# Designs tried in a protein design run: peptides against a protein of PDB entry 3J47. Part 4

Target 1, 121 residues: chain A of PDB entry 3J47
Amino acid sequence: IRLTNQLKSLKGLQSKLKDVVEYLDKVINKELPINHTILGKLQDVFNLLPNLGTPDDDEIDVENHDRINISNNLQKALTVKTNDELMVIYISNLVRSIIAFDDLIENKIQNKKIQEQRVKD
Target 2, 26 residues: chain B of PDB entry 3J47
Amino acid sequence: NAQYHLLVKQGDGLLTKLQKYGAAVR

## One batch from the design tools (peptide; aimed at target 1 I105)

Design b1_p9_4_s4 (made by RFdiffusion4, then SolubleMPNN; from b1_p9_4, 6 letters changed)
Fold by OpenDDE base, seed 2:
Structure b1_p9_4_s4 (fold): chain B 121 residues (1-121), chain C 26 residues (1-26), chain A 9 residues (1-9)
Amino acid sequence: as target 1 above (121 residues)
Amino acid sequence: as target 2 above (26 residues)
Amino acid sequence: QELLDQLLK
């Protein structure tokens, strides 16, 4: 139940993110007028994202392009880490389900053996 | 990607064995 | 790592 709800929530978030990207592409291509209310809400979402770029306090005037690339690399690394953690949780729950079912099967075999002994006595 | 698909395929193989075992104990 | 170890217990 909990994993299915998490997967459903993640799929819902992915769909919404895709809709936002498609909207932004249409605005960039001038197919739709810029909605300042949507843009403001997107800015609020980006401001709530952890600062994926504290370069430690070295005053390097690295052109804004290189800072964007470093931030994108850290965001990608955090996304990969989160995906790996979710994968471990998924496999872990699969293994627990397998063990619990194996134990259930063994208990059922034992119960059948006990019932067969009681019918022979 | 390839390691993830291999691991999922191994899990599916275990689940299939477990289903066969559950059917044999039925 | 710790979560995997908690699952193997």
Scores: peptide ipSAE 0.437, ipTM 0.876, DockQ to the pose 0.000
OpenDDE base, seeds 1, 3, 4, 5: peptide ipSAE 0.348, 0.424, 0.368, 0.368; ipTM 0.868, 0.877, 0.868, 0.872

Design b1_p9_5_s1 (made by RFdiffusion4, then SolubleMPNN; its pose is not in this set)
Fold by OpenDDE base, seed 4:
Structure b1_p9_5_s1 (fold): chain B 121 residues (1-121), chain C 26 residues (1-26), chain A 9 residues (1-9)
Amino acid sequence: as target 1 above (121 residues)
Amino acid sequence: as target 2 above (26 residues)
Amino acid sequence: NLLEELKKL
C-alpha cells in the first residue's frame, strides 16, 4: 500500500512536470500565447526553489551570461543530488516491499501445506 | 541518468519475478 | 530462500 501510493504520487508528479515542459515548449515555439497567470505561478515555484547561487553580496561585476550558466549548473547539480537521494529512498522501499512480500508468500505456502496435510490425515 | 534507468529496470525485473512467484503460490 | 525460488521460475 505505502509503496504503491508513493509510486502513484511520483508518476503523477512526472506527468505534471511533462505537461509543464510541453506547455513551455509550445510557448517558446509561439504556438500558444503567453499566459501571464501560468508564468507567475511558475515564477513562484522557481522562487520557492532554494537560491541556486546567490554568490555572497560582494561581487557586483561579472557578465549576466556567466551568472546564468553558473546558476543552471548549480541547479543541475542539486537536481542530480535530489535524484540520487530519491533513488536511495526508492531502492530502500523496494527492498522492504520485496522482503514483506516474500514473508507473505512463505506464510501462504506454510498455511497451504498445513491444510493439505490435514486433508490427507 | 543511465545508472538510474538501469536500476529502475532491475527493480521492475525483480517486481515481475515476485508477481510470478505470488501467482504460482496461489 | 526467495532468490532460489525466483531462479526456479
Scores: peptide ipSAE 0.338, ipTM 0.860, DockQ to the pose 0.014
OpenDDE base, seeds 1, 2, 3, 5: peptide ipSAE 0.298, 0.315, 0.313, 0.320; ipTM 0.847, 0.850, 0.856, 0.861; seed 1 fails the geometry check

Design b1_p9_5_s2 (made by RFdiffusion4, then SolubleMPNN; its pose is not in this set)
Fold by OpenDDE base, seed 4:
Structure b1_p9_5_s2 (fold): chain B 121 residues (1-121), chain C 26 residues (1-26), chain A 9 residues (1-9)
Amino acid sequence: as target 1 above (121 residues)
Amino acid sequence: as target 2 above (26 residues)
Amino acid sequence: NLLEQLLQQ
């Protein structure tokens, strides 16, 4: 139950993220008008992300292009790290669920064997 | 990425074997 | 162990 709900929630999140990417691609390709309300909500989501690229306030004077690339690289690195952490949690829960299901099957086999023995006696 | 897909594939293989075994014990 | 047999197949 718990693992199935987590997997369903993760699949739901993945579907929503795909829908957001597809929407952004359509906006970039000028197939859809820019919806300012959706863009505002996306900006709020980005503002809730930890500041993935404030170097300490001591270097005013590197070109705006390098700061965007560094911020994107740090965001990518944190996304990869978060994916690896979520993967370890997912695998740990999968293994635990497999063990619990194996124990359930073994208990069922033992119970069936005991019943078959009682019918032969 | 590749290691993730390999590990998910191994987990799905094990889950499928476990489901077949659970059906055979029924 | 049954789990070990399933892992080896």
Scores: peptide ipSAE 0.381, ipTM 0.861, DockQ to the pose 0.016
OpenDDE base, seeds 1, 2, 3, 5: peptide ipSAE 0.330, 0.339, 0.364, 0.371; ipTM 0.851, 0.857, 0.863, 0.867

Design b1_p9_5_s3 (made by RFdiffusion4, then SolubleMPNN; its pose is not in this set)
Fold by OpenDDE base, seed 3:
Structure b1_p9_5_s3 (fold): chain B 121 residues (1-121), chain C 26 residues (1-26), chain A 9 residues (1-9)
Amino acid sequence: as target 1 above (121 residues)
Amino acid sequence: as target 2 above (26 residues)
Amino acid sequence: NLLQQLLQQ
């Protein structure tokens, strides 16, 4: 249930994120008027995201291009880290399910041997 | 990369054993 | 039983 609920929540988040991208593309293309309330809420979401490339306040002299590259590298590193963590959780759950199924099979084989022995006696 | 591929191969080996045992219990 | 408990988690 927990994994299925997380997968459902993640799919729901992915769908909503896609709808937000499609909305932003329409706003950029001037197909829709800018809704300042939606933009403010999106800005709040971006401000709650870990600052994906605050250079330490001491890097005032890095060209805007290098700041964008550092930001993109940090975002990529965080995305990779999150993917690796989810993968470890997935594999751990898979291994746990395999072990529990192996134990169930062993118990069934033992029960079958006990029944075969009782039919011979 | 190498540890990931090793872990995937171990998982596939366990799944294959699991399938063989599941067939022997039917 | 155990498999069903794992799937219910």
Scores: peptide ipSAE 0.356, ipTM 0.866, DockQ to the pose 0.023
OpenDDE base, seeds 1, 2, 4, 5: peptide ipSAE 0.359, 0.389, 0.354, 0.342; ipTM 0.859, 0.868, 0.860, 0.860; seeds 1, 2 fail the geometry check

Design b1_p9_5_s4 (made by RFdiffusion4, then SolubleMPNN; its pose is not in this set)
Fold by OpenDDE base, seed 4:
Structure b1_p9_5_s4 (fold): chain B 121 residues (1-121), chain C 26 residues (1-26), chain A 9 residues (1-9)
Amino acid sequence: as target 1 above (121 residues)
Amino acid sequence: as target 2 above (26 residues)
Amino acid sequence: DLLEKLLKE
């Protein structure tokens, strides 16, 4: 029960994430108008991500294009790391679910074999 | 990415076999 | 183990 609910929740999160990506692609392709409310919520999600490239407040000097690319690369690297960590947790839970289901099937086979033996005696 | 999809595919294959076996024991 | 049989099939 608990593991099935976690798997369902993770599938639901994956579906929602796919819907967000598909929406962003449609906005980039100018197929849909920019919804400022959705964009604001997406910005709030990005602002809740740890600031992966505020250099300390002491260098206001001129090269805005390379620093944005470096911060985006660091954010991408940590998104990949977080995805890999979530993957390991997912696999660990999947393996535990499979083991628990195997034990349940084996117990059911043993119980059925005991009942069939009692009907033959 | 590719290793993830391979491992998910292996897990889904095992889960499907386990479901078929659980249905045959019913 | 039953799991080992299911992995070999």
Scores: peptide ipSAE 0.417, ipTM 0.881, DockQ to the pose 0.016
OpenDDE base, seeds 1, 2, 3, 5: peptide ipSAE 0.386, 0.408, 0.399, 0.416; ipTM 0.881, 0.877, 0.880, 0.892

Design b1_p9_6 (made by RFdiffusion4)
Pose (drawn by RFdiffusion4):
Structure b1_p9_6 (pose): chain A 91 residues (1-28, 36-48, 72-121), chain B 26 residues (1-26), chain P 9 residues (1-9)
Amino acid sequence: IRLTNQLKSLKGLQSKLKDVVEYLDKVIHTILGKLQDVFNLNNLQKALTVKTNDELMVIYISNLVRSIIAFDDLIENKIQNKKIQEQRVKD
Amino acid sequence: as target 2 above (26 residues)
Amino acid sequence: LAELREELA
C-alpha cells in the first residue's frame, strides 16, 4: 500500500514535468513558484539524516523487542499443541 | 556512542536469554 | 519467561 501511494506521488511529478516542458516550449506562473519552493524544501536530508539515523536505531531496537515477545507467545502455543497431541495419544 | 552501545548491549543480552529458552524447549 | 517479560517491561 505504501508503495502504491509513493508511486502515485512520483507519477504526479513525472506528468507535471512533462507539462512544464511543453509549457515552456509554447512560451518560447504560480505553479512554477510552487515548484521552486518544493525544490528548496534528499540533499538537505543529508544533514538531517544524521539525526534520522539515531531515531532509526531506536525503532529497530523496538522491533527487536516486539519480535522477542512474539517468540515467547509462540513457544507457549507450541507447548499447548504438544500437550493436546499427548492427550489424544492417551485417548 | 558508548551510551548508545550500552542500550544495544542490553538488547543483545535479552536476545541471548530468549535463544536459550528456545534451546531448552527443543 | 515471566522473568524475561519483567525485564522487557

Design b1_p9_6_s1 (made by RFdiffusion4, then SolubleMPNN; from b1_p9_6 with A2K L8I)
Fold by OpenDDE base, seed 4:
Structure b1_p9_6_s1 (fold): chain B 121 residues (1-121), chain C 26 residues (1-26), chain A 9 residues (1-9)
Amino acid sequence: as target 1 above (121 residues)
Amino acid sequence: as target 2 above (26 residues)
Amino acid sequence: LKELREEIA
């Protein structure tokens, strides 16, 4: 039950993320007008992401291109780290469910052996 | 990438073993 | 059973 619900939730999230990517691709290709309400919600999602090193407001000067690339690289590295952490949690839950299923199967085999012994006696 | 694929492959192997075991006990 | 447990551990 718990793993099935987690898998269903993850599949639902994956479908929603795919729909967002498809929408963004259509907007980039100018097939759809920019919806400011959708863009605002996406901005809110990005603002809920841990601040990927906005340096304090005090140095507004001149080297914008290298700083954007460094920020994007840091964001990518943190996204990879978060994905790895989520993967470890996912596998740990998978392993726990495999163990629980093995125990259920062993219990079923033991119960069957007890019933077969009772029929022979 | 490679470590992720190895980990997914191990998970698939465990799932396959679990399915075979569940079929043998049924 | 034992092999499966050893692979999971």
Scores: peptide ipSAE 0.315, ipTM 0.861, DockQ to the pose 0.594
OpenDDE base, seeds 1, 2, 3, 5: peptide ipSAE 0.292, 0.316, 0.283, 0.297; ipTM 0.860, 0.862, 0.855, 0.860; seeds 2, 3 fail the geometry check

Design b1_p9_6_s2 (made by RFdiffusion4, then SolubleMPNN; from b1_p9_6, 4 letters changed)
Fold by OpenDDE base, seed 2:
Structure b1_p9_6_s2 (fold): chain B 121 residues (1-121), chain C 26 residues (1-26), chain A 9 residues (1-9)
Amino acid sequence: as target 1 above (121 residues)
Amino acid sequence: as target 2 above (26 residues)
Amino acid sequence: LEELRKEIE
């Protein structure tokens, strides 16, 4: 039950993120007007992301384009890392559930053998 | 990528064993 | 199974 709910929640989050990306692509391509409410919510999500490195104050003169690319690369790397960590946790919970089910099956088999022995006595 | 697919495949193998045990207890 | 239990515990 808990694992199934986590998987469902993760799939729901993935679908919502895909919808946001598709919306942003349409806005960039000028197919849709800029929705300030959606942009505000996206800004709030980005502000809740850990500050992806203050570059040390000493190089003010590298063109804004390279800094945006580095920030995007770091964000992508952290997103990949977070996804990998979540997958490890998911698999660990799956295996723990498998072990608990195996133990339950063995206990059921033992209880059945004890009941069969009591009927023969 | 390859390690991830290997880990997923191992998880699927365990799930298949679990299903076989669940069928044997019925 | 027992080895896998030890890795998750």
Scores: peptide ipSAE 0.299, ipTM 0.863, DockQ to the pose 0.211
OpenDDE base, seeds 1, 3, 4, 5: peptide ipSAE 0.266, 0.276, 0.348, 0.256; ipTM 0.859, 0.861, 0.872, 0.856; seed 4 fails the geometry check

Design b1_p9_6_s3 (made by RFdiffusion4, then SolubleMPNN; from b1_p9_6, 4 letters changed)
Fold by OpenDDE base, seed 1:
Structure b1_p9_6_s3 (fold): chain B 121 residues (1-121), chain C 26 residues (1-26), chain A 9 residues (1-9)
Amino acid sequence: as target 1 above (121 residues)
Amino acid sequence: as target 2 above (26 residues)
Amino acid sequence: LEELRKEIS
């Protein structure tokens, strides 16, 4: 029962991670705006992940140790992948913000030039 | 780790340039 | 301006 529940929880986590990745790809492709709430929750999950890799010193049978190590390595690899995706999204958002700010500045310069021209006329 | 720091540094450089530009337009 | 745009692009 406990092992089955853990496996089910892990599968659920994997599915959610896949959904996050899919969402992130849509955001990278500019199909959807970034949801800051989702990003914050994802960051919280990452901050909790270091605790998932501490084997409590409980006598886990050697056969389970290899499976647990493979599972932990897979989870670690998935975590790294998600971290990289989160980073790409963060940078993409930063770049978009920079572009938007540049456009705002250019608009301000143009407006200033128009006002200066109106004062000279 | 190193690539991450490089990307962050590049982003910070862009942000700094943007700030300078914003200050020049004020 | 154009250099900044080129660096962002």
Scores: peptide ipSAE 0.318, ipTM 0.861, DockQ to the pose 0.695
OpenDDE base, seeds 2, 3, 4, 5: peptide ipSAE 0.258, 0.300, 0.338, 0.290; ipTM 0.852, 0.860, 0.864, 0.832; seed 4 fails the geometry check

Design b1_p9_6_s4 (made by RFdiffusion4, then SolubleMPNN; from b1_p9_6, 4 letters changed)
Fold by OpenDDE base, seed 4:
Structure b1_p9_6_s4 (fold): chain B 121 residues (1-121), chain C 26 residues (1-26), chain A 9 residues (1-9)
Amino acid sequence: as target 1 above (121 residues)
Amino acid sequence: as target 2 above (26 residues)
Amino acid sequence: LDELRKEIE
């Protein structure tokens, strides 16, 4: 029962990661704005991942150690994959912030030109 | 890793250009 | 903007 729930949670995480990648592709393609709620949920998953990877050193039989190592390697691989996704989100946010700042600068230049024209009239 | 570092480096280059532009508009 | 877009593409 516990392993089946972990596998189901892992499949759910994999599905969410796929949805995030698909969302990121749409953000990269400028089709959609970044959803901060998806990012927050990914960060929460990442913060929970280290806690799932601490074997409390309490007496887990050798047969569980290989499955835990496979789970930890899979969790590490998922952590790396989700880090890569968070990095793509971070870059997308950076690019969007850059575009917004460029627009702000252009608006400031235009406002200065309008103010200079009003002082000359 | 390498493609990601390239993308980060491009983003940093863009940020630097934007900072220069923001400084020229001040 | 257009140069920034060209650098992202």
Scores: peptide ipSAE 0.364, ipTM 0.877, DockQ to the pose 0.344
OpenDDE base, seeds 1, 2, 3, 5: peptide ipSAE 0.308, 0.317, 0.291, 0.310; ipTM 0.869, 0.867, 0.867, 0.867

Design b1_p9_7 (made by RFdiffusion4)
Pose (drawn by RFdiffusion4):
Structure b1_p9_7 (pose): chain A 91 residues (1-28, 36-48, 72-121), chain B 26 residues (1-26), chain P 9 residues (1-9)
Amino acid sequence: IRLTNQLKSLKGLQSKLKDVVEYLDKVIHTILGKLQDVFNLNNLQKALTVKTNDELMVIYISNLVRSIIAFDDLIENKIQNKKIQEQRVKD
Amino acid sequence: as target 2 above (26 residues)
Amino acid sequence: LDKLQKLLE
């Protein structure tokens, strides 16, 4: 789902660029300003990425903790299944 | 870095315990 | 995690 959403966003840019190229050919405004703003707004993320890296580490640790909890419950379920099997054999 | 490593080390320690439990179950 | 998954399989 996230991927489909990202693709939709990129699609708009692609189409938008084509339109802009055609517009420029024909010319040979508000949208242009808006685009410039967006441009000014990955390069900048470079410095900002430094911080993001730290936060990514934290969210990785949290995911690991969750995986451990899920393994615990999984072990319990496996034990219950074994007990059920034993009871059936006894029967 | 040392502080960050500390939390990482603890997380690794818990993971080791969990692995040991899984081996005991087996 | 892979080791634990293999032990539990």

Design b1_p9_7_s1 (made by RFdiffusion4, then SolubleMPNN; from b1_p9_7, 5 letters changed)
Fold by OpenDDE base, seed 2:
Structure b1_p9_7_s1 (fold): chain B 121 residues (1-121), chain C 26 residues (1-26), chain A 9 residues (1-9)
Amino acid sequence: as target 1 above (121 residues)
Amino acid sequence: as target 2 above (26 residues)
Amino acid sequence: LDEIKSLLS
């Protein structure tokens, strides 16, 4: 039950993120008007993300385009890292649930054997 | 991406098997 | 146990 609910929640989150990306693409392409409420909420989410490390103040001369690419690469790396961590946590919880289930089955089998022995006595 | 989806699919398969086994033992 | 392992395989 708990794992199924977590999987359902993750699938729901994935669907919502896909819808957000699709919406942003439509806004960028000027197919839809900018919804300030949605953009404000997205900005709040981005503001909660750790500042992608400011490259050290030394070379002011790297054109704005390279800074955007570096920021995008770091954001991508952080996203991949987060996905990997979530995957490890998911697998760990799955394994724990399997172990707990195996123990439950063993306990049920043992209890059944004890009951059968009591009926024979 | 493909490896992640494969791993998730395997996990879902194991969960389904576990649920079926739990239902059979109940 | 063996049946459980077989089902999980």
Scores: peptide ipSAE 0.395, ipTM 0.873, DockQ to the pose 0.135
OpenDDE base, seeds 1, 3, 4, 5: peptide ipSAE 0.351, 0.382, 0.377, 0.366; ipTM 0.869, 0.870, 0.870, 0.873

Design b1_p9_7_s2 (made by RFdiffusion4, then SolubleMPNN; from b1_p9_7, 4 letters changed)
Fold by OpenDDE base, seed 4:
Structure b1_p9_7_s2 (fold): chain B 121 residues (1-121), chain C 26 residues (1-26), chain A 9 residues (1-9)
Amino acid sequence: as target 1 above (121 residues)
Amino acid sequence: as target 2 above (26 residues)
Amino acid sequence: LEEIKKLLE
């Protein structure tokens, strides 16, 4: 039950992320007008992401172009790290579910063997 | 990306084996 | 148990 619910939730999240990407692609291609309400909600989601390295306040003056590339590289590195952490959690939950399923099956086999023995006596 | 896809594929393989085993014990 | 473990490996 718990793992099935987690898998269902993850599939729901994946579908929702795909719909967001498809919407953004249509907006970039100018096939749809920019919806400011959707853009505001996306900004809120990005603001809830762990603050992708505010560099300490000490250097105000180097070219805007290099800062955008550095921020994108840091964002990519943090996204990869987060994906790796989520992956480890996913594997750990999968292994726990397999062990619990194996124990359930062994219990079912033992119960069946006990019933077959009681019918022979 | 490639390591992620490999892991997902391994997880799907394990899930399929688990489903087959659950069906055989039922 | 061991056969299941071998299927999971």
Scores: peptide ipSAE 0.325, ipTM 0.858, DockQ to the pose 0.097
OpenDDE base, seeds 1, 2, 3, 5: peptide ipSAE 0.316, 0.325, 0.287, 0.300; ipTM 0.864, 0.860, 0.853, 0.846

Design b1_p9_7_s3 (made by RFdiffusion4, then SolubleMPNN; from b1_p9_7, 6 letters changed)
Fold by OpenDDE base, seed 2:
Structure b1_p9_7_s3 (fold): chain B 121 residues (1-121), chain C 26 residues (1-26), chain A 9 residues (1-9)
Amino acid sequence: as target 1 above (121 residues)
Amino acid sequence: as target 2 above (26 residues)
Amino acid sequence: LESIRELLA
């Protein structure tokens, strides 16, 4: 039950992320008008992400546009990395749950065999 | 991405098999 | 046990 709920939640998150990406692509391609409410919420999510890309203060003169792109790429890369790590943890927990369930089933089978032998004696 | 999807698919397959086994033992 | 291992393999 708990593992199934986690899987469902992860699938839901994946679907939502896909929808967000698709929406952003449509906005970038000017196929849809920018929904300011959705963009605001996305901006809030990105603002909650730690600014991992503060380059050291030294080269001030790199044009603001390239720095923003690099920072966005770094944040994207970090987000992907985090998603991959979370996925690995999820699969690991799933496998552990499966092993534990297998052991429980085996123990139940053994206990049943022992009870059947005791009844025959 | 492809390796990840493959891993998830294998995990789902294993979970399904485990559920079938659990139902058979009950 | 063997059947479970085969199922897990």
Scores: peptide ipSAE 0.401, ipTM 0.877, DockQ to the pose 0.127
OpenDDE base, seeds 1, 3, 4, 5: peptide ipSAE 0.359, 0.379, 0.394, 0.383; ipTM 0.868, 0.872, 0.875, 0.878

Design b1_p9_7_s4 (made by RFdiffusion4, then SolubleMPNN; from b1_p9_7, 6 letters changed)
Fold by OpenDDE base, seed 2:
Structure b1_p9_7_s4 (fold): chain B 121 residues (1-121), chain C 26 residues (1-26), chain A 9 residues (1-9)
Amino acid sequence: as target 1 above (121 residues)
Amino acid sequence: as target 2 above (26 residues)
Amino acid sequence: LSEIESLLS
């Protein structure tokens, strides 16, 4: 149940992010007017994100391209790390479910043995 | 990617074994 | 089993 709910929530978030990207593309292309309320909420989300790679203030002259590449690499690294952590949690939950199932099977075997002994007595 | 798929495959194999064992105990 | 449960706790 918990894992299913987390997966559903993640899928919902992914869908919403896709809708936001599509909306922003339409605004950039001047197909839709700028919605200040949506932009304000997006700004709030970005402000909650950790600063992905402010290079030290001292090198003003690093071309915008290098800053974008560094930011993208850091974002990718964080995404990979998050994915790995989620995978570990998933495996742990899977193993717990397996252990619980094994215990259930063992309990059923024991109950069957007890019933067989009672029938022989 | 390959390590992830391997891990998933191992998990699926274990689940299948457990299902077989559960069916045999029923 | 107990060791695995301990690792997962």
Scores: peptide ipSAE 0.406, ipTM 0.874, DockQ to the pose 0.043
OpenDDE base, seeds 1, 3, 4, 5: peptide ipSAE 0.367, 0.365, 0.381, 0.368; ipTM 0.874, 0.874, 0.871, 0.873; seed 4 fails the geometry check

Design b1_p9_8 (made by RFdiffusion4)
Pose (drawn by RFdiffusion4):
Order: C-alpha cells, then sequence, then structure tokens
Structure b1_p9_8 (pose): chain A 91 residues (1-28, 36-48, 72-121), chain B 26 residues (1-26), chain P 9 residues (1-9)
C-alpha cells in the first residue's frame, strides 16, 4: 500500500514535468513558484539523515524486542500443541 | 558511541537468552 | 504538503 501511494506521488511529478516542458515550449506562473519552493525544501536530508540514522537504530531495536516477544508466545503455543497431541495418543 | 553500544549490548544479551530457551524446548 | 498542493494544481 505504501508503495502504491509513493508511486502516485511520483506520477504526479512526472506528469507535472511534462506539462511544464510543454508550457515552456508554448511560451517560447504560480505553479513555477511552488515548484521552486519544493525544490528548496535528498540533498538537505543528507545532513538531516545523520539524526535519522540514530532514530532508525532505535526503531530497529524496538522491532527486535517485539520479535522476541512473538517468539515467546510461539513457544507456548507449540508446547500446547504437543500436549494436545499426547492427550490424543493416550485416548 | 559507547552509550549507544551499551544499549545494543543489552539487546544482544536478551536475544541470547531467548535463543537458549528455544534450544531447551527443542 | 507543498508537493501535494503543486500536484493538485
Amino acid sequence: IRLTNQLKSLKGLQSKLKDVVEYLDKVIHTILGKLQDVFNLNNLQKALTVKTNDELMVIYISNLVRSIIAFDDLIENKIQNKKIQEQRVKD
Amino acid sequence: as target 2 above (26 residues)
Amino acid sequence: SALDELLED
């Protein structure tokens, strides 16, 4: 789902660029200003990425903890299944 | 870095214990 | 945000 959403966003840019190229050919405004703002707003993320890296590490650790918890419950379920099997054999 | 490594080390320690439990179950 | 507004326009 996230991927589909990202693609939709990129699609708009692609179409928007085509339109802009055609517009410029024809000319040979507010949208242009807005585009410029967006440009000013990956490169900048470079420095910002430094911080993101730290946060990414934290969210990785959290995921690991969750995976451990899930493994615990999984072991319990497996034990219950074994017990059920034993009871069936006894019967 | 050292502080960050500390928390990482603890997380690894817990992971080891969990692995030991899984081996005992097997 | 600003990119959505640009694409909507």

Design b1_p9_8_s1 (made by RFdiffusion4, then SolubleMPNN; from b1_p9_8, 6 letters changed)
Fold by OpenDDE base, seed 4:
Structure b1_p9_8_s1 (fold): chain B 121 residues (1-121), chain C 26 residues (1-26), chain A 9 residues (1-9)
Amino acid sequence: as target 1 above (121 residues)
Amino acid sequence: as target 2 above (26 residues)
Amino acid sequence: DLLQDLLNL
């Protein structure tokens, strides 16, 4: 039960994340108007991310385009690292799930064999 | 990305085998 | 058995 709920929750999270990406792509392509409420929540998520692209407050001047690419690359690298960490946790929980379910099935097979023996005696 | 999708696919395959086995033992 | 099913994934 707990593991089926975790997998369902993860599939739900994956679906929601896909819907957010598809929405962002449609907004970037100007196919949909920017929903300010969704954008505000996305900004709140980005503001809760460690500020991975503040240059120390002492160099004003020159190259806004390369700094945005470096900040996006660092944010992408940390998103990948976080995804890899979440993936390891997911696999570990999946393996624990499978072991617990195998033990449950083996216990059920043994109980069924014991009942079939008691009906033949 | 590709390794993540492969691993999720393997996990879903295992879960499907496990569900079939659990249904056969019921 | 479980380990062999895991290895065949």
Scores: peptide ipSAE 0.430, ipTM 0.877, DockQ to the pose 0.015
OpenDDE base, seeds 1, 2, 3, 5: peptide ipSAE 0.398, 0.447, 0.413, 0.410; ipTM 0.875, 0.882, 0.878, 0.879; seed 2 fails the geometry check

Design b1_p9_8_s2 (made by RFdiffusion4, then SolubleMPNN; from b1_p9_8, 6 letters changed)
Fold by OpenDDE base, seed 2:
Order: structure tokens, then C-alpha cells, then sequence
Structure b1_p9_8_s2 (fold): chain B 121 residues (1-121), chain C 26 residues (1-26), chain A 9 residues (1-9)
């Protein structure tokens, strides 16, 4: 139940993120007018993301282009790290479910053997 | 990427074997 | 061990 709900929530988030990307691509291509309300909410989401690109205050004058690339690289690295952590949790829960099912099967086999012995006596 | 797909494929194989075993014990 | 039998199938 909990794992299925997490997977469903993750699939729902992935679908919503895809819809946002498709919307942004249509806006960039001038196929749709910019909805300022959607853009404002996206800006709020990006502003709630921890600013992953505070370089320590000691390099004045890296051109704005290199700062954007560094911030994108750190955001990408955190996305990869989060994906790897979620993968480990998923596999750990899968293995735990397999072990619990194996134990249930063994307990059922043992119970069946005990019942078959009691019917022969 | 390739290691991830291999690990998912191994997990699916194990789950399929477990389902077959559970059906044979039933 | 059931886990070994499952790995060997």
C-alpha cells in the first residue's frame, strides 16, 4: 500500500512536470500567450528551491553566464543524487517485500505439512 | 543508466519468479 | 533455503 502510493505520487509529479515543460516550450515558441499567473507560480516554486548557487562571497566578477551554468550543474547533481537515493529506497522496499512474501510462503508450506500429518494420524 | 536498467530488470525477474513460486504453493 | 531455490529457478 505505502510503496504503491509513493509510486503513484511520483508518477503524478512526473506527469505535472512534463505538462509544465510542454507549456514552457509552447510559450518560448510563441504558440501560446504567456500566462502571468502560471509563470508567477513557477517563479514562486523556483524561489522556494534552495538557492543552490551561492558561490562563497569571495569571487567578484564571474560573468552571469558562468554562474547560471554552475547553478544548473549543482541543481543537476542534486537531482541525480535525489534520484539515486529514491532508487535505493525503492529497491530496499522491493527486497523487503520479497523477503516478507518468501517467509509467508514458507509458513504456508509448513502449516500445510503439519495439517497433512494430523490427518494421517 | 545502464546499471539502473539492469537492476530494475533483475528485480522484475525476481518478482516474476516469486509470483510463480507463490502460485505453485497455493 | 527458499531464497536460494528462487535464485536457482
Amino acid sequence: as target 1 above (121 residues)
Amino acid sequence: as target 2 above (26 residues)
Amino acid sequence: NLLQDLLNL
Scores: peptide ipSAE 0.404, ipTM 0.867, DockQ to the pose 0.012
OpenDDE base, seeds 1, 3, 4, 5: peptide ipSAE 0.388, 0.402, 0.403, 0.396; ipTM 0.867, 0.871, 0.868, 0.872

